# Designs tried in a protein design run: peptides against a protein of PDB entry 5KEZ. Part 156

Target 1, 320 residues: chain A of PDB entry 5KEZ
Amino acid sequence: NVAIYNPFRPWWERYQPVSYKLCTRSGNEDEFRNMVTRCNNVGVRIYVDAVINHMCGNAVSAGTSSTCGSYFNPGSRDFPAVPYSGWDFNDGKCKTGSGDIENYNDATQVRDCRLTGLLDLALEKDYVRSKIAEYMNHLIDIGVAGFRLDASKHMWPGDIKAILDKLHNLNSNWFPAGSKPFIYQEVIDLGGEPIKSSDYFGNGRVTEFKYGAKLGTVIRKWNGEKMSYLKNWGEGWGFVPSDRALVFVDNHDNQRGHGAGGASILTFWDARLYKMAVGFMLAHPYGFTRVMSSYRWPRQFQNGNDVNDWVGPPNNNGVI

## One batch from the design tools (peptide; made by RFdiffusion4, then SolubleMPNN)

Design b2_p20_2_s4 (from b2_p20_2, 11 letters changed)
Fold by OpenDDE base, seed 4:
Structure b2_p20_2_s4 (fold): chain B 320 residues (1-320), chain A 20 residues (1-20)
Amino acid sequence: as target 1 above (320 residues)
Amino acid sequence: SAALEKARKKLLEYYKKLNA
């Protein structure tokens, strides 16, 4: 991915890929293989956060400032390490003036235009699908158990399916023969927009963001909410079917919101309430649960926004 | 609820600013 130095090596640089090489701030491919093997050997499975919707930001300077030293040129859409070229992006497909998503009520824009300047891959192309599948298959062959598909809301479900249909079975050294990768898709659906979580049910599980948002209001006793109202927690609260839900109290994004991680969202900053929420989540039989492991950073609020929300995990001069 | 709507708005705002 792009190595960003202003601010200094933010966490989100990882979500600006320039290649599919397994060479990042966290280590090289050999180290990754070693980690996967050691984890699998003790029953800990690895799920990769796969960034396949886009490459890096369109405004990033061309060069070799990347975690693996690969050359890239966002201006010309040149990513030779893949390789991708201008033919592999949705520049001509997006019809907004800026090239970015301007209206989230327009599903076509959401999927065909750039997410905050991130170069949007043309996933309708078999070439692009195959390159992504090759990347994911490489990981599968290493021994990962599945994937979180980043920014799935910004990809057409059919394109995702086409990629998933190209995936290998899981590595039989650790998984039963014929096992398929576990897929969960990041889709932010809190209602009010045309793209729905249900659009993606056919590909795997979906993140249920209503879970943390509504649980936060209950635990905080906002709007007269009571714990007793959680009796029918799950589908009864308008959430997606349990077998399609990936649930969580907070994630890295909403943890960086206003206040202690947002309005209703509970985070480790509110330890007592957070423990209550996480405990309830783990105890209640709804969805596939994800527990957050994070870190503290020096928050600095200006006009209600944390100007240090970019701060990544503890590191040694950029190396994790 | 009002609280949920506020949370929704803030979450979406942050999402739209991610990786900028």
Scores: peptide ipSAE 0.013, ipTM 0.417, DockQ to the pose 0.060
Fold by OpenDDE base, seed 5:
Structure b2_p20_2_s4 (fold): chain B 320 residues (1-320), chain A 20 residues (1-20)
Amino acid sequence: as target 1 above (320 residues)
Amino acid sequence: SAALEKARKKLLEYYKKLNA
């Protein structure tokens, strides 16, 4: 991914890929392979956060300022380490003046235009699908158990399916022969937009962002909500079917006040309420549960926004 | 970086509206 120094190595640089090399601040491919092996050998499975909707931001300077030194040029859409070129992006397909998503009520913009300036891959092209599949298959062959698909809302479900159809079976050294990778898709659906989480049920599980948002409201006792109202928690609250749901109290975005959930989201900053929420989630049978493990950072609020929400995990002058 | 930050703020405002 790109190495960003202003601000200094933010967490979100990881979501701006320039190659599919397994070479980041967390380690190299050999170290990753070793970790996967050690985990698998004790029954701990690894699921990779796969960033396949886009490459890096269009405004990032060209050069070799990346975690593995790969050259890239966002201006010319040149990513030779893949390789991608200008033909592999949706620049000509997006019809907005800025090239970015401007109207989330327009499904075509949401999927064909740039998410916050991130160069949008042309996932309709078999070439692009194949390059992504090769990346994911390499991980499967290493021994990962599945994937979180980042920004799935911004990809056409059919394009995702086409990629998934190219995936190998899981590594038979640790998984039964013929096992398929576990897939869960990040789709933010709080209602009010044309894109629905149900559009993605055919590809695997989907994130249920209503879960954390509503649970936070209840535990905070906002709007007269009571714990007793959780008697019909799950589908009774309008959530997706349990067998399609990936549920969580918070994630890396909304614990920073970003994305879905707003101020209702409970985090480790509110330790007591957070423990109540996590305990309830783990005790209740609805959905496939995910527990967040995060870190503290020096928050500084200005006009209700944390100006340090970019701060990444603990590091030694950029080295993790 | 600045452009990304601005976009994130816009998204946050949008989701706040939808969550209300």
Scores: peptide ipSAE 0.025, ipTM 0.671, DockQ to the pose 0.621
Fold by OpenDDE base, seed 3:
Structure b2_p20_2_s4 (fold): chain B 320 residues (1-320), chain A 20 residues (1-20)
Amino acid sequence: as target 1 above (320 residues)
Amino acid sequence: SAALEKARKKLLEYYKKLNA
């Protein structure tokens, strides 16, 4: 991914890829392979956060400022380490003036235009699908158990399916023969927009963001909410079917969020309430649960916003 | 750089939307 130095190595640089090389702030490919092997050998499975909707931001300077030193040129859509070129992006398909998503009530924009300037891959192309599949299959062959598909809301479900259909079975050294990778898709559906979580059920599980948002309001006793109302927690609260849901109290994004949904989210900053929420989540039989492991950073609020929300995990000169 | 700062701001806006 892009190595960003202003601010200094923010957490979100990981979501601006320039190659599919397993060479990042966390280590190189050999170290990753070693980690996966050691984890699998003790029954701990690895799921990769796969950023496949886009490459880096269109405004990032060309050069070799990346975690693996690969050259890239956002301006010319040149990512030779893949390789991608101008033919592999949706620039000509997006019809907005800016090239970015401007209206989230337009499903076509949401999927065909750039997410906050991130160069949008043409996932309708078999070439692009194949390059992504090669990346994911390499990980599968290493021994990962599945994937979180980042920004799935911004990909057509059919394109995702086409990629998934190219995937290998899991590594038989650790998984039963014929096992398929575990897939969960990050889809933000809090209602009010045309793209729905149900659009993605055919590909695997989806993130249920209403879970953490609503649970936060209940535990905080906002708006007269009571714990007793959690009796029918799950589908009874309008959430997706349990067998399609991946649930969590917070994630790396919404623990930094603002607004109604963001404010309700419980995090380690609210330790007591957070423990209650996580405990309830683990106890209540709804969805596939995910527990967040985060870190403290020097929060500095200006006009209600944390100006240091970019701060990544503790590191040594950018190396985690 | 100015370009990176602009990108950061855009990303932050997106993340805020995710939490709306």
Scores: peptide ipSAE 0.016, ipTM 0.418, DockQ to the pose 0.562
Fold by OpenDDE base, seed 1:
Structure b2_p20_2_s4 (fold): chain B 320 residues (1-320), chain A 20 residues (1-20)
Amino acid sequence: as target 1 above (320 residues)
Amino acid sequence: SAALEKARKKLLEYYKKLNA
C-alpha cells in the first residue's frame, strides 16, 4: 500500500493498495505464510481483509513510496505490479463532476464513482475480476479460510459474485476437500439509502452495523432503553437474518467515531460497558460474532473530535 | 438512522481520503 508520512503511517494507509503483494507493515509474505500455518495447525483460521474495490487515492504522488517499494502512478492509473492501467478503472463510468461519490442516494454513483478519491476499479471487467481472484486464490493457497470484503457497498453484487465464482476450494492441508472460503461483506446499511444489505446476501454474510449501534444505546441506557428489551434481540430488532449477519460491538472505523452518530458505539475506552456488550454478544446466538482486538493511542480531543484518530497500530519491528 | 449513516460516511471520508 501507499506509505503515508503525514500523518506518520496512519492505520488507514493500509486501505490504499498499489499492488497485491503481501508486504506491508504487518510483515512479508513468508511471515504471513508462517503465521497462517501456525494458526491452522492449532485450529485457528485466518480471514483476510481484502481491499478489492479500489486502489490508492487519485492524488497520491507517483513513485515508489509504498510498503513494498512497487512503482505506481495514480495520475495515469498505472499500477504495474498488478498490472492495472487506465482501462481498469471506472473513470469513464462515473458521471459526477468530481469523479467521487457525491450522492449516496444514487446507487450508480456509490458503486461506479470513487470513494473519497480512491481509484475505483472496473469490476465489470473480467481482467480485473481475474486479477483480484488471483490475489485471493494465492491467499487461499497459503491457507486462509476466507475473506472480509472491504467496501462491498461500493461494488455491484454481481461483480462480487463473479469474483467469488473464480475462487478455489480451501487448502486441503487443513480443510476438508471441497471447502469453500468463508465470505462476509462490509456493507453499511442503516436505512435510508437505496443500497441494502439484502442485495449482498447471495455472496455471503454481511456486516450488521445496527448491532453495535443499538446495543450501545441499550447498554448505556439511553432513551430509556433496558436490557429486558433484548428479549427479541436479532431479527426482532430489524436486523438481517442471523445466518447472514456478521456482528460486532465495534470495528476500527466506528471505534474512532464521534458526534451523535458514533457516540453510542462501545469500545475498550469504556471498559466496563464494553465487557458487558461483548459478553452479551458472545452469549447470544444471533449472527456470527467478531471480537475486536485494538490498541490504545494518545487521544487528543479538540472540539469534541480526536485529532489523533489516525494513529496506527504500534510497530517496532523495522518494517517500512 | 439517517444521522448515524451520515456520521459514518463523514468518518469514512475523513479517514480514507488522501492525506499526502
Scores: peptide ipSAE 0.035, ipTM 0.713, DockQ to the pose 0.067; fails the geometry check

Design b2_p20_3_s1 (from b2_p20_3, 11 letters changed)
Fold by OpenDDE base, seed 5:
Structure b2_p20_3_s1 (fold): chain B 320 residues (1-320), chain A 20 residues (1-20)
Amino acid sequence: as target 1 above (320 residues)
Amino acid sequence: MTFGQKLYEYYKAKMKEVYA
């Protein structure tokens, strides 16, 4: 991925890929392979956060400032380490003036335009699908158990399916023969938009963002909410079917602030209430549960927003 | 505004709709 130095090595640089090389600040491919093997040998399975919707930001300077030293040129859409070129992006499809998503009520914009400047891959192309599948299959062959698909809302469900249909069965050294990768898709569906979580049920599970938001409100006793109302928690609260839901109290995005609209989300910053919420989540049968492991950083709020929300994991001058 | 801040602003806007 791109190495960003202003701000200094933010967490979100990991979501700006320039290649599919397994070479990041977390380690090299051999180290990753070793970790996967050791984990599998003790029954711990690995699921990779796969960034396949886009490459890096369009405004990033060309060069070799990346975690594996690969050359890239966002201006010309040149990513030779894949390789991708200008033919592999949706620039010509996006009809907005900026080239970015401007209206989330326009499903075409959401899927064909750039998410906050991130170069949007043309996932309708078999070439692009194949390059992504090769990346994911390499991980499967190493021994991962499945994937979180980042920014799934911004990909057409059919394109995702086409990629998934190219995937190998899981590595038979650790998984039963014929096992398929576990897929869960990050889809932010809080209502009010044309794109729905149900659009993606055919590809695997989806993130249920209503879960953490509503649970936070109940635990905080906001708006007259009571614990007794959790009697029909799950589908009774308008959530997706349990067998399609991946549930969580918080994630890396919604723990970055507690301004208007996001204040209900419970995080480790509210330790007591957070433990209550996580305990409830783990005790309740609804959905497939995910527990967050995060870190502290020097928060500095301005107008309800943390100006240090970019701060990544603990490191020594950029080295993790 | 940073990349993370842009995403957070979008998220906050959507969260408002949940409680509208």
Scores: peptide ipSAE 0.076, ipTM 0.731, DockQ to the pose 0.059
Fold by OpenDDE base, seed 1:
Structure b2_p20_3_s1 (fold): chain B 320 residues (1-320), chain A 20 residues (1-20)
Amino acid sequence: as target 1 above (320 residues)
Amino acid sequence: MTFGQKLYEYYKAKMKEVYA
């Protein structure tokens, strides 16, 4: 991914890829392979957070300032390490003046335009689909169990399906023969927008962002909410079907106060309430549960906003 | 604005700080 130095190596640089090389501040491919093997050997499965709709920001300077030293040129859409070129992006498909998503009530913009400047891959093209599938299949062959598809809201469900149809079965060294990758898709659907979580049910599970938001409200006793109202927790609260839901109390975005779910989201900063929420989530049968493991950073609030919300995970790798 | 929109606007602002 792009190496960003201002601020110094923020967490979100990891979501700006310039290649599909497994060479980041989290480690190299050998280290990753080693981790996957060790985890699989004790029954712990690995699911990769995969950025497959985007490359890096369109305004990032060209060069080799990346975690694996690969050259890239966002201005010309040149990512030779893949390779991608100008033919592989939706620049001509997006009709907004800026090239970015301008209206989230326009599903075509949401899926064909740049998300906050991120170069938008043309997933309609078989070439692009194949490059993504090759990346994912490499991970599958290493031994990962599945994927979180980042920013799925910004991909056409049919394009996702086309990519998934190219995927290998899981590695038979650790999984039953014929096993398919576990897929869950990040779709922020809190209502009010045309794109719905249900659009993606055919591809796998979807993130249910209403879960953490509503649970936080109940645990905090906001708006007269009571624990007794959780009697019909799940579909009874208007959530997606249990077999399509991936549920969580918080994620890396909304624990920083600027993501989907609002102020109701419980995080490790509210330790007691957070443990209650996580405990409830794990005890209740609704959905596939995900527990967050995060880190502390020196929060500094200015006008209600944490100016240090960019701080990345602890890292002693000063080289890449 | 929806919470999703707020997130996107937030990230947009942060990204502008990086390459503006």
Scores: peptide ipSAE 0.022, ipTM 0.594, DockQ to the pose 0.769; fails the geometry check
Fold by OpenDDE base, seed 3:
Structure b2_p20_3_s1 (fold): chain B 320 residues (1-320), chain A 20 residues (1-20)
Amino acid sequence: as target 1 above (320 residues)
Amino acid sequence: MTFGQKLYEYYKAKMKEVYA
């Protein structure tokens, strides 16, 4: 991914890929392979956060400022380490003036235009699908158990399916023969938009963002909410079917929120309430649960916003 | 604003809709 130094190595640089090489701030491919092996040997499975909707931001400077040292040029859509070229992006398909998503009520924009400037891959192309599948299959062969598909809302479900159909079975050294990768898709569906979580059920589980949001209000006793109202928690609260839901109290994105709506999300900053919420989540049968492991950073609020929301995990001179 | 802030702003806006 892009190595960003201003601010200094933010967490979100990981979501700006320039190659599918397995060398990042966390280590190289050999170290990753060793970790996966050691984890699998003790029954801990690894699921990779796969960023496959896009490459890096369109405004990032060309050069070799990347975690693997690979050259890239966002301006010309040149990612030779893959390789991708200008033909592999949706620039011509997106019809907005900026090239970015401007209206989230336009499903076509959401899928075909750039998410906050991130160069949008043409996932309709078999070439692009194959490059992504090769990346994911390499990980599968190493021994990962599945994937979180980042920014799934911004990909056509059919394109995702086409990629998934190219995937290998899991490594039989640790998984039963014929096992398929576990897939869950990040889809932010809080209602009010044409794209629905149900559009993605065919590909795997989806994130249920209503879960943490609503649970937060209940635990905080906001708006007259009571814990007794959780008697029909799950589908009864309008959530997706349990067998399609991946649930969580917070994630890295909404953990940085302190404004309206985002304030309902419970995080480790509210330790007692957070433990209550996580405890409830783990005790309740609804959905597939994910527990967040995070870190403290020096929050500095200006006009209600944390200006240090970019701060990544504890590191040694940029190395994790 | 930073990349993270952009995503946060989007999330915040969507959360407002849930509780509107």
Scores: peptide ipSAE 0.053, ipTM 0.700, DockQ to the pose 0.060
Fold by OpenDDE base, seed 4:
Structure b2_p20_3_s1 (fold): chain B 320 residues (1-320), chain A 20 residues (1-20)
Amino acid sequence: as target 1 above (320 residues)
Amino acid sequence: MTFGQKLYEYYKAKMKEVYA
């Protein structure tokens, strides 16, 4: 991915790929392979956060400032390490003046335009699908158990399916023969927009963002909510079917605004209530659970926003 | 506004719209 130095190596640089090389702040491919092997050997499975909707931001300077030194040129849409070129992006398909998503009530914009300037891949192209599948298959062959598909809301479900249909079975050294990768898709569906989580059920599980929001409200006792109201927690609260849900109390974005007029989401910053929420989540049968393991950073709130929300995990001069 | 802030602002706005 792109190496960002201003601010200094933010967490979100990870979500700006310039290649599919397994070479990042977390380590190189050999180290990753070693980690996967060691984890699998003790029954811990690895799921990769796969960034396949886009490449890096369009405003990033061209050059070799990347975690693996690969050259890239956002201006010309040149990513030779893949390789991608201008033919592999949705620049011509997006109809907005900025090239970015401007209206989230327009499903076409959401899927064909740039997410906050991130160069949007033309996933309709078999070439692009194949390059992504090759990347994911390499990971599968290493021994990962599945994937979180980043920014799935911004990809057409059919394009995702086309990629998934190209995937290998899981590595038989650790998984039963014929096993398929576990897929869960990040889709922010809180209602009011045309894109629905249900659009993605055919590809795998989806994130249920209503879960943490509603649970936070209840545990905080906001709006007269009571724990007893959780009697029909799950589908009874309007959530997606349990077998399609990946549930969580918080995510990394929610943590960035906590304590300064943020939403109902509970985070480790509110330790007592957070433990209650996590405990409830783990005890309740609804959905596939994800527990957040994060870190503290020096928060500085201005106008309700943490100006240090970019701070990444503990590191040694950028190396994790 | 940083990349992370943009995503967070969208999420926050949506949360406020739906739950506040």
Scores: peptide ipSAE 0.084, ipTM 0.736, DockQ to the pose 0.061

